# Designs tried in a protein design run: peptides against a protein of PDB entry 7BBL. Part 78

Target 1, 86 residues: chain A of PDB entry 7BBL
Amino acid sequence: IAQESLESQEQRARAALRERYLRSLLAMVGHQVSFTLHEGVRVAAHFGATDLDVANFYVSQLQTPIGVQAEALLRCSDIISYTFKP

## One batch from the design tools (peptide; made by RFdiffusion4, then SolubleMPNN)

Design b2_p23_4_s4 (from b2_p23_4, 8 letters changed)
Fold by OpenDDE base, seed 5:
Structure b2_p23_4_s4 (fold): chain B 86 residues (1-86), chain A 23 residues (1-23)
Amino acid sequence: as target 1 above (86 residues)
Amino acid sequence: LAALQERFVAELEARIAEERAVL
């Protein structure tokens, strides 16, 4: 029985991680996501889409400490973390 | 944003299918 090369195993592992990440994005579509920003600021918004390379988040109904934005862009550099309930 | 979301979903599904083909 031929053994898969280390490089091939690493390729499959990377592909599996990418798929899992992509599926997580898909699971967020249309759902409310909580974002932790700098300075302890937390906001919530309905997830619409991302820029997959830069991980910019295009969202709607962004709830901020100073009000609600109907549509907004959250840059990856502004986000510490995010959570959602699928 | 709705149109952007639709395109995004389509792109995600296509990319997921591509990754699954590699696995």
Scores: peptide ipSAE 0.632, ipTM 0.924, DockQ to the pose 0.812
Fold by OpenDDE base, seed 1:
Structure b2_p23_4_s4 (fold): chain B 86 residues (1-86), chain A 23 residues (1-23)
Amino acid sequence: as target 1 above (86 residues)
Amino acid sequence: LAALQERFVAELEARIAEERAVL
């Protein structure tokens, strides 16, 4: 029985994590997501899409401390974390 | 945004299928 190399196992593990990430993005589509930004700022928005290269977030109904923005772009560099209910 | 969202979903599904083929 040919033993799978350690490198091959690691590649499969990375692929599994990428798939999990992609599925998580898919699960977020159309749902409200809560974002934690720098300095304790918290916002909520309906998730529309991302730029998969830069992970920019394209959202709607962004609830900010100053009001609601109909559509907005959140840069990945602005975001500390995010959460949503599936 | 709706058209962008549709393209995004299609792209996600395609990439998921690609990763699944490697596993």
Scores: peptide ipSAE 0.632, ipTM 0.924, DockQ to the pose 0.789
Fold by OpenDDE base, seed 4:
Structure b2_p23_4_s4 (fold): chain B 86 residues (1-86), chain A 23 residues (1-23)
Amino acid sequence: as target 1 above (86 residues)
Amino acid sequence: LAALQERFVAELEARIAEERAVL
């Protein structure tokens, strides 16, 4: 019986993970997201968009330890993790 | 930001559809 090649299986697995990731981004649109940054800094902001190649986050109402920014860019390199409530 | 968000949503939906087509 002909089996799907290992490379083809890996390609499907990667595609499934990409779809899951993209759907998670779509689910965040318009919601408040909590970001964990370096040195234990945590911020919250309303998610607007990302660039899909670099994963920069374009957000509004960014609540930081020192104040609120109406609009902000969070670079992927600045972010350790994020969470949100759908 | 609103216009950027709209373009982002459209791009996401298109990419999701493309991934689904290959799965």
Scores: peptide ipSAE 0.632, ipTM 0.924, DockQ to the pose 0.848
Fold by OpenDDE base, seed 3:
Structure b2_p23_4_s4 (fold): chain B 86 residues (1-86), chain A 23 residues (1-23)
Amino acid sequence: as target 1 above (86 residues)
Amino acid sequence: LAALQERFVAELEARIAEERAVL
């Protein structure tokens, strides 16, 4: 039985991780997401899209400590983590 | 934002299909 090479196994593992990530983004579309930013700041917004080239989040109804912004751009570099309920 | 979201969804679905083809 021809065994799959280690390199081929690694390629499939990378592809599986990419697919899981992409599906997670798809699952967030249209849902409210909670973002943890630096210095303990937490915000919530409806997820619209990301820019895969520039690493931005395009969101609506962004709830901040000082009010609500109808549409906003969050830089991925400012985000520590995020969570949502599918 | 709605138009951007629609394009984003279409792109995600296309990329997911490409990954599935190699798994």
Scores: peptide ipSAE 0.633, ipTM 0.925, DockQ to the pose 0.762

Design b2_p23_5_s1 (from b2_p23_5, 12 letters changed)
Fold by OpenDDE base, seed 5:
Structure b2_p23_5_s1 (fold): chain B 86 residues (1-86), chain A 23 residues (1-23)
Amino acid sequence: as target 1 above (86 residues)
Amino acid sequence: GAALEAMSIEELQALMSRMHILP
């Protein structure tokens, strides 16, 4: 059989990343998530919901350097990365 | 304890920009 093309390899890689992302959303339910934001800001919050296009994170019990917010919206454009313990 | 999971928003944005069919 013919070897997989570069484009096909990239497509599989993207699909794998998407699967990992979706799995992470399920895994973070009920857990505190640490978000690294721009300008060196780090916050922690409980996951509520997100847009599937990775636009926004709706969270609760947001711990910020200036206080705790019961509910908040974290915009994707403000986030660099996130980590959590599943 | 449980291992940390990590995700880069930059990678996710790149994925969403290039992916035409979402699972």
Scores: peptide ipSAE 0.183, ipTM 0.666, DockQ to the pose 0.056
Fold by OpenDDE base, seed 1:
Formats: structure tokens, C-alpha cells, sequence
Structure b2_p23_5_s1 (fold): chain B 86 residues (1-86), chain A 23 residues (1-23)
């Protein structure tokens, strides 16, 4: 049989993940996003923009444990994951 | 209803660290 090269498999995997990521960014527009941060902190916010290269999230109406921040930057290093309902 | 979407930043970090080598 013809076995796909390991590099080819990796390329497909990276492409698939990139596509999923980009689609998620598009899909979260107009929806509240829940971000899981370090130390068990969870925040909710509306998506504004992102730095596609480093996954920094510029958000609005950030609901934190201690209040609401009108606008904020969630750095990639701050975030563990995010979820939303498209 | 629509399925819940989720993304791991760890996965993104791994991707981004290697994106410079994508053709």
C-alpha cells in the first residue's frame, strides 16, 4: 500500500487545527465566549479581535470574578481554553 | 441545538510554534 509520509500527516493535522481555530473565531462573533484561565479562573466576554499569530484575544464586556471590564486583552499565556455556543 | 465549540490554547500554541514551517 501507499503510506502517507509522516510529514504529510503532520501538515494535514496542522491545517485541520488551523481551520478549526479560524472557524471558531468566525463562529464566536456575536456570541459570548467563556474563557478558562489559569488558577481556575473563568471569565465571559464578547469577542472583538485576535492576533492570529499568537492567539491574543481582544474582548469586550469581560465578566471577571470581581467585576466587568469594558474592554480587555486576554493574552495567549493567560488562557487555557475557550468555549462558546455558535 | 448547536454543539458547544471548544479550543485548547495548548493546541494552538503547538500549532503556532510550527506555523512558520507551513508551505
Amino acid sequence: as target 1 above (86 residues)
Amino acid sequence: GAALEAMSIEELQALMSRMHILP
Scores: peptide ipSAE 0.172, ipTM 0.661, DockQ to the pose 0.053
Fold by OpenDDE base, seed 4:
Structure b2_p23_5_s1 (fold): chain B 86 residues (1-86), chain A 23 residues (1-23)
Amino acid sequence: as target 1 above (86 residues)
Amino acid sequence: GAALEAMSIEELQALMSRMHILP
């Protein structure tokens, strides 16, 4: 019985991850998103827009440990991960 | 409550690089 190649498995995994990412962007609209940044810093913000191919996040109401910024840009190099509840 | 969604930027960057989107 034929087995799926590693290349095919990786291709499916990449496609699934891309779909999940795009769906997450749609799902986070209007919701607060929690971003984990470097050095253990965590911030919360509302999603505005993103550079789909680079993962830069344009956000509003950025809540930081020392205050709130009305508008902000979170660069992909700043971010480790994000979470939210749809 | 609603299920938590989570995503790693490292995973996304790796994906985009392999797709020749990121340099």
Scores: peptide ipSAE 0.175, ipTM 0.662, DockQ to the pose 0.053
Fold by OpenDDE base, seed 3:
Parts: structure tokens; sequence; C-alpha cells
Structure b2_p23_5_s1 (fold): chain B 86 residues (1-86), chain A 23 residues (1-23)
């Protein structure tokens, strides 16, 4: 029987993740996104724009523990992960 | 309830630093 190579399996996995990421960017438009930052900090904000290759996020209405920022830039180096409900 | 989408920036950056593949 034929078996798929490890290389092809990894390629499919990478392709699937990239597609999921790109689709998530489209899906989060107009929605609030929750960002998990370092030191356990979690913030919520509305998606504005992103750098597709670097994953810097320009957001609005950033809710932080000490207040709300109308506009903000979340750098990829600041972000651990993000979640949202499409 | 709607399904929650979760993404890791570290995982994405690792992917982006390598081959860019789209289905």
Amino acid sequence: as target 1 above (86 residues)
Amino acid sequence: GAALEAMSIEELQALMSRMHILP
C-alpha cells in the first residue's frame, strides 16, 4: 500500500494552518478579538488591520486592565495567541 | 454558541519563516 511521506504530511499541515490564519483575518473583521499577551495579560480589541507576514495587529477600542485605548498597535512580539468568535 | 477560533502567534511565525504554502 502507498503511504504519504512525512514531507507531504508536513506540507499539508502548513498549508492548512496558513489557510486557517488567512481566513481568520477575514472572519474577525467587525468582531472583538481577545489577545493573550505575556505575563498572563489578556486584552480585547476590535480588529483593524495586520501585516500578513509579521502578524502585527492594528486594533481599536483596546480594553486593558487600566483602561481603553482608542487605537493601538499590538506587535507580534507582544502576542502569545488570539481568539475570537466568528 | 459559535465555535471559538484560536491561533498561536509563535506557531504562525514559525510557519511564516519557512515555506509559504496555500491550498
Scores: peptide ipSAE 0.179, ipTM 0.665, DockQ to the pose 0.059

Design b2_p23_5_s2 (from b2_p23_5, 10 letters changed)
Fold by OpenDDE base, seed 3:
Structure b2_p23_5_s2 (fold): chain B 86 residues (1-86), chain A 23 residues (1-23)
Amino acid sequence: as target 1 above (86 residues)
Amino acid sequence: GAALEAMSIAQLQELMSRMTILP
C-alpha cells in the first residue's frame, strides 16, 4: 500500500478540524460561555453567532465586572480562551 | 464553507486549543 502524501494528510487534518470547530459552535448556541480575556478579565455570555472569516463572536447577556450588556461583539483577538458546557 | 476555506491548519489548531468543552 502506497504511503499517503503529506499534502493529503494535511488536507484530512484541516477537514477534521473544520468539522470539529463547526460542531462545537453548534453545541454552543444558546448556552452560556465563559470567556477569558486579556489582563485577567473573565466574562460570561450566551453565544449567538460568529462570522467565521474574522472570528467575531456575537453574544447576549454579557456579564462584566461593571454590569450586564444585552448585546455584544467579542473579537477573537481579544479572547485568550473560552469554556462552555453543551 | 467559503469562510473556513482560507483558514490554515495552524489557525484552526490555535483556535481549537483555546476552546475547552466541559463534560
Scores: peptide ipSAE 0.029, ipTM 0.504, DockQ to the pose 0.717
Fold by OpenDDE base, seed 1:
Formats: structure tokens, C-alpha cells, sequence
Structure b2_p23_5_s2 (fold): chain B 86 residues (1-86), chain A 23 residues (1-23)
């Protein structure tokens, strides 16, 4: 049988990663997420929405070392990593 | 389409590497 083309493989891989990411966002809803930011800053917040074009995370009840923000915007470029329990 | 759809596999892998799902 003919092998799948490289282009097709790449397309499938990208689609799979996109789906995995989106599903993870859905799993994040309703749970507190811990974000590790630059300079060792760690914050906790509830996921609200994301802007796929700009890669922004809209969160609520953001707990920072300085205080709590009811609503906040986290840029992907500011985030080193994040963890949550679905 | 969304910018995410235009990302390379490497970029997507980097994105996923920043995510840890706790059991």
C-alpha cells in the first residue's frame, strides 16, 4: 500500500496537537489553574476564555503575590508553564 | 483562521510542553 505523504502526516500531526490543546482548555474550565510566569512569579486563577489569534488567556480570580484581581489577561508570552487538575 | 492553525508543529509542541495536567 502507498505510504502517507509527509505533508499529510504533518497536517495530521498539527490537527492532533490543536485538538489536544483545545480539549485541555475545556478540561481547564471550572478548575483553578496554576500559572508559572517569568521571574519566578506564580499565580492561580480560573480559566475563562482564550484568544486563539493573540494567544491570550482571560482568567478570573487571579491570585497574585500582590493581591487578587477579579479579572485579568495573561499573555502566552508571559507564561512559562501552567498546571491544573481536570 | 486562528493563528494557532498557522503554527508549526514545533511551535505547537512547545505550547503543549508548557502544559502539565495533574492526575
Amino acid sequence: as target 1 above (86 residues)
Amino acid sequence: GAALEAMSIAQLQELMSRMTILP
Scores: peptide ipSAE 0.027, ipTM 0.501, DockQ to the pose 0.774
Fold by OpenDDE base, seed 2:
Structure b2_p23_5_s2 (fold): chain B 86 residues (1-86), chain A 23 residues (1-23)
Amino acid sequence: as target 1 above (86 residues)
Amino acid sequence: GAALEAMSIAQLQELMSRMTILP
């Protein structure tokens, strides 16, 4: 039988990863997420939304070392990793 | 969006590697 082309395989792989990512974003909406940022900074915030093109994270109740910020934007470039429980 | 749709497998893998889903 003919094998799927490399291009087709890559397209499917991208689609699968994209779907997984988007589903994970949906899963974290309204939940508290722990973000590990640069310079040893760790924050927690409730996920609100993301800009899919730029991957900005719009969050609320951002708990920082110096207090709580009601609304904030976390840039993807600032984030090393994030964890949450769906 | 267009940017996400245009991401390579490597780029998407990088995004996923930065995310940990707790049990």
Scores: peptide ipSAE 0.029, ipTM 0.504, DockQ to the pose 0.846
Fold by OpenDDE base, seed 5:
Structure b2_p23_5_s2 (fold): chain B 86 residues (1-86), chain A 23 residues (1-23)
Amino acid sequence: as target 1 above (86 residues)
Amino acid sequence: GAALEAMSIAQLQELMSRMTILP
């Protein structure tokens, strides 16, 4: 009954986080999502689809400080975090 | 419904970049 290794613990943590992420993607379909970007920029947009390979978010009705963009592409590399109400 | 907690993209990407699968 040896203790689980640190590497094994981290692996389980990553798996749990991945599952949470995937479930959030399913839950946000069609809903408005608030994205926090770099440099303190915050935008809101309706989730359309995600390309998991490239990590792109395809969204609609993107609300920015200068107006609303009908269709847009958000790269995961530009996103710090996101929140939404299912 | 209640809002979900913020998901950190940076955290997810950092962990995945360091992922090692045990045999």
Scores: peptide ipSAE 0.086, ipTM 0.585, DockQ to the pose 0.050

Design b2_p23_5_s3 (from b2_p23_5, 11 letters changed)
Fold by OpenDDE base, seed 5:
Structure b2_p23_5_s3 (fold): chain B 86 residues (1-86), chain A 23 residues (1-23)
Amino acid sequence: as target 1 above (86 residues)
Amino acid sequence: GAALEAMSVAELEALMARMIELP
């Protein structure tokens, strides 16, 4: 049985992740997304756009524990995870 | 319940580590 090299396996894995990521971005357009941030903070916001180079999230109607923020930037480094209903 | 899409920071980091063009 032919076995893939480690590099080939990693390449496929990265490609799969990228596809999933891109699909998620497409799917979340127009939807409210729940973001889990550090220190147990959870926020919800409407997806606007992303900076694909650094995976920044540009969002609107950010619901925070202290109120609603009209527009906000969520940095990838601040995000633990996100979920949404497709 | 409704299905959810989820992405972790680990997955995002993996994506950022190497930029790949999808076919």
Scores: peptide ipSAE 0.026, ipTM 0.488, DockQ to the pose 0.057
Fold by OpenDDE base, seed 3:
Structure b2_p23_5_s3 (fold): chain B 86 residues (1-86), chain A 23 residues (1-23)
Amino acid sequence: as target 1 above (86 residues)
Amino acid sequence: GAALEAMSVAELEALMARMIELP
């Protein structure tokens, strides 16, 4: 019985994460998303779009500790994680 | 309550690695 190689397992894992990411983007449309940033900062914003190559998040109504920003760009390097209710 | 979707930077990095491997 042929066993799946480690490389094949890793490929399946990456493919599963890609699918999950794409599904999350679709689910975010029209919803408020909570972003956890560095230094313990948490913000909420409405999802607009992303560019897949750089993983920039284009958002609106960004709620920050000092007020609301109408439009903003969040770079992947700034984000620790994000959550939302689909 | 409804289940939440969540993704970490580590998961995003894994996605990027997958994109690099694709033609």
Scores: peptide ipSAE 0.024, ipTM 0.472, DockQ to the pose 0.052
Fold by OpenDDE base, seed 1:
Formats: C-alpha cells, sequence, structure tokens
Structure b2_p23_5_s3 (fold): chain B 86 residues (1-86), chain A 23 residues (1-23)
C-alpha cells in the first residue's frame, strides 16, 4: 500500500492549522476577544478585520490599561494568543 | 509603501475555503 510522505503529512498539518486559524477569525466576529500580548499584557476588543499581508488585526472597543480605544490596530507580532467564547 | 488592505469576513471565508483544498 502507498504510504503518505512526510512532506505530504507536514503540508496537510500546515493546511489544517491555517484553516483552524481562519475559522477562528470568522468565529470571533461579534464577540469580545481577549488578546494576550507580550509582557503579560491582556486587552479585550471586538474583531473587525485582518490584513493578510501584514497580519494586522483591526479591532474596535479596545480595552487597554489606559482606557478604551474606539478603533485600533493590533500587530500580529504583538499577539501571543487570543481567546473568546463563541 | 504598500497600502494595507483589510479583509472582510466574506473574503476570509473564501480564503479558508481555498486552504481546505490544499493537499
Amino acid sequence: as target 1 above (86 residues)
Amino acid sequence: GAALEAMSVAELEALMARMIELP
């Protein structure tokens, strides 16, 4: 029987992760999302859109330690993780 | 520099669909 190559397995794994990521972006629309940033900083915001080229997150109602920003841009490089309840 | 383009939910969905088709 034919065995899938390691390269093919890795490709499928990467594709699955990419799908999961994008699906999460779709699922977070309309929900408040908690973003974990570097240095233990956590912010909450509503997801608006993303820019694939720079992987920026366009968000609204960003709750930060210094106040609420109506609209903001979160750089992907600043984000460690995010959580939300669908 | 290049202009930043934000993707809508519909565009993200389309991209996701494309990724599902990747081997």
Scores: peptide ipSAE 0.017, ipTM 0.434, DockQ to the pose 0.050
Fold by OpenDDE base, seed 4:
Structure b2_p23_5_s3 (fold): chain B 86 residues (1-86), chain A 23 residues (1-23)
Amino acid sequence: as target 1 above (86 residues)
Amino acid sequence: GAALEAMSVAELEALMARMIELP
């Protein structure tokens, strides 16, 4: 039986991740997303858009521990992970 | 209710770093 190389497995994994990411962006439009930031900080905001290199998340109604910000930019370097309900 | 979609930014960064290799 032919065995798939590690390189081929990695290629498929990257392709699957890319598809998952793009589909997630479409699914989260207008929805509230929960972002986990450094130092255990968790915020919620409505997704607006990302830039082409996925460096920034543009969001609205950002709920922070100190209040709500109408519009905000979350840098990728500040974000650990995110979750949402489509 | 529970979130149905989740992704780490570390995974996204890794993806972007290797975008040129994507099919």
Scores: peptide ipSAE 0.024, ipTM 0.481, DockQ to the pose 0.054

Design b2_p23_5_s4 (from b2_p23_5, 12 letters changed)
Fold by OpenDDE base, seed 3:
Structure b2_p23_5_s4 (fold): chain B 86 residues (1-86), chain A 23 residues (1-23)
Amino acid sequence: as target 1 above (86 residues)
Amino acid sequence: GARLEAMSIEELQELMSRMIIEP
């Protein structure tokens, strides 16, 4: 029995995590998501997609303290956390 | 994407920790 190297195990682990994350994003498509941003700002919006690098979140019907934006872009770096109910 | 593929296990875990799925 050939033992898999630690490096190979890590590579599989990374691939699995990437896939799980992307699948989770897909599950959010079309659903309202609550985003917690910096400085205590909280917004809600319908999740549309991310770019391939997961640098930006493309959302619609963004509810902010001062109004609603039909379409908006949220930078991943601005997001502290977000919650979603399947 | 290239950025996602370059991330370490720890970085991916941090990214995922920001997503909170309600029961």
Scores: peptide ipSAE 0.595, ipTM 0.892, DockQ to the pose 0.864
Fold by OpenDDE base, seed 2:
Structure b2_p23_5_s4 (fold): chain B 86 residues (1-86), chain A 23 residues (1-23)
Amino acid sequence: as target 1 above (86 residues)
Amino acid sequence: GARLEAMSIEELQELMSRMIIEP
């Protein structure tokens, strides 16, 4: 039996990681998520979705120090980390 | 998406590391 190439193994690994990440995002839908942004800014919002490139996070009920925004867009590049409690 | 499909294992791991799932 021929051994799977290293390239093929890496392709499967990447696919698995992509799937796991996307599944995690799906699990967050509708839940409140705490986002840590630059300069120590932390906001909470209900996660809605990302675009297919995961460049932007579409959220609702964004709680900021200056008020609540019904709908907002968070750039993935601006997010240092975010926490979700299932 | 094209960007996600083009990401390396390391890039995907970095992306995932930003997500902190609390128990």
Scores: peptide ipSAE 0.594, ipTM 0.891, DockQ to the pose 0.858
Fold by OpenDDE base, seed 5:
Structure b2_p23_5_s4 (fold): chain B 86 residues (1-86), chain A 23 residues (1-23)
Amino acid sequence: as target 1 above (86 residues)
Amino acid sequence: GARLEAMSIEELQELMSRMIIEP
């Protein structure tokens, strides 16, 4: 039988990565996450959701050096890394 | 979304690398 094309294999690989990433995001919902931002800034917040393009992180109880924000938007481009404990 | 669907394997891996899951 004919084998899957290289293009199809790549498409499946991308789809698998997208799914794994989205499932990981779902696992973070409601949990406190520690974000490392630019300029050495580190903040903590409860992860709520992302927009459909995963361009923005919608969080709550954002703890910043100057206070706590009940609701906040973190652009992915501003996030160097983030960590959470399940 | 449209942006996510358009991302390459390398871009997706970069996004995932920024997420660190603690044990």
Scores: peptide ipSAE 0.594, ipTM 0.891, DockQ to the pose 0.869
Fold by OpenDDE base, seed 1:
Structure b2_p23_5_s4 (fold): chain B 86 residues (1-86), chain A 23 residues (1-23)
Amino acid sequence: as target 1 above (86 residues)
Amino acid sequence: GARLEAMSIEELQELMSRMIIEP
C-alpha cells in the first residue's frame, strides 16, 4: 500500500491554503473593503488587486480622514484586518 | 510569488485570519 509522506501532505495543505486565500481575494475584486490599519486608522476603498507576493494591496477610491484618493497602495504589513461583504 | 510560496501553514493562516468576510 502506497503511503503519502507527511511532507507531501503538508505541501498539499499549504497549496490548498494559498489557493483558498487567493480565491478569497479574487472575490473582493471590485468591492468596497473596510480596512483597519494601525493607530486606529480606518479607511474604505475598492479592492483592485495584490501583487504576486501579497505584499501590497492596490485599491481605488480610498476614503481617508482627510479625503478621497483615486488610487492608492496599502502595504499588507500595515493592515491589521479588513472586511467586505460578498 | 516567491514570498507567498515560501510561507508556512501558520503564516498563511495568520494572513487569512485578517480577512473578515461578512455574512
Scores: peptide ipSAE 0.591, ipTM 0.889, DockQ to the pose 0.862

Design b2_p23_6_s4 (from b2_p23_6, 9 letters changed)
Fold by OpenDDE base, seed 5:
Structure b2_p23_6_s4 (fold): chain B 86 residues (1-86), chain A 23 residues (1-23)
Amino acid sequence: as target 1 above (86 residues)
Amino acid sequence: LAEAALRNRALEAELEAIRAAFL
């Protein structure tokens, strides 16, 4: 059995992680998601969609410390982590 | 809403492409 190259193993590992990420995104469509932003700020919003390249989060009913935004765009650079209930 | 649906279709398409290539 030919040993898979390190590069090929890395490609498959990246693909597996990307696949799991995409599955999670699709699973949270229409659900409320909790986002942890910088400085410990937490917001909640309903997930709408993302970009493939920049991973922008298009959300609705964004609950922020200063109020609720009907629609908003969260950039990946603003987000530390997110959680949701499937 | 229409744009969100299109973007989510793109996610599904990429997911399927990854499955076909690696999984």
Scores: peptide ipSAE 0.363, ipTM 0.846, DockQ to the pose 0.081
Fold by OpenDDE base, seed 2:
Structure b2_p23_6_s4 (fold): chain B 86 residues (1-86), chain A 23 residues (1-23)
Amino acid sequence: as target 1 above (86 residues)
Amino acid sequence: LAEAALRNRALEAELEAIRAAFL
């Protein structure tokens, strides 16, 4: 049996990580999510949707240190991590 | 957020495509 190529193994590993990411996004729908941003900033918001290509996070009820924004856009590049209770 | 449902369906479609191709 031919051993799977290194490239094929890497593709499978990337696919597994992407699947985990997509599952997390779908699980976030309708839940409050805590986002960790740069410089120690943390915000909470309800997840709405994300773009597959642009990777923007469309959220509602964004809680920031200066108040609550009803609807907001978070750039993926600004997000370090997120947590939520499924 | 009317577009949210359509975007989430796109996420589901990509997830299914990944499973079909690799998993």
Scores: peptide ipSAE 0.364, ipTM 0.847, DockQ to the pose 0.081
Fold by OpenDDE base, seed 1:
Structure b2_p23_6_s4 (fold): chain B 86 residues (1-86), chain A 23 residues (1-23)
Amino acid sequence: as target 1 above (86 residues)
Amino acid sequence: LAEAALRNRALEAELEAIRAAFL
């Protein structure tokens, strides 16, 4: 019985987490997501897509305190948290 | 978003690659 190295175990654990994340993103497609931004600002938007490496959210129908934007780009650095119902 | 479909396909491709390599 060949025992897997610690590094290999860590790689598999990271891969499993990444898989879960990717599945979650795909589940968000077309759904409305609630975003909490800095200074307590909350917005809602329909999720379109994200980048693989850079955490950008491409969204539509962005509801902001000042109006609705048809399309928008949200940077993850601007987002404190988000929630959605799959 | 015309680009959204392409980006989502990239996510699907990465997901498949992870499954093949590690899971």
Scores: peptide ipSAE 0.365, ipTM 0.850, DockQ to the pose 0.081
Fold by OpenDDE base, seed 3:
Structure b2_p23_6_s4 (fold): chain B 86 residues (1-86), chain A 23 residues (1-23)
Amino acid sequence: as target 1 above (86 residues)
Amino acid sequence: LAEAALRNRALEAELEAIRAAFL
């Protein structure tokens, strides 16, 4: 029985993670999302879109401790996690 | 709105490509 190489297993694992990420983004469309940022900061916003290359999150009605921004840009590198109700 | 729709379609296309190749 031919065994799958370690490199091939890693490629499939990366593909599975990317698939889960993309599915979550698509499910996020039209919903309010809670974002956990660094230093324990949590914000909520409506998801608009994301770009594939820069991985920015384009959001609206961003609720922060100091007020609401009608439109905002969140960098993927600033986000630890996110949750939402499908 | 139009730009968001285009980006979302790109996500769908990548998802389909990953499924076809690996899953």
Scores: peptide ipSAE 0.360, ipTM 0.846, DockQ to the pose 0.081

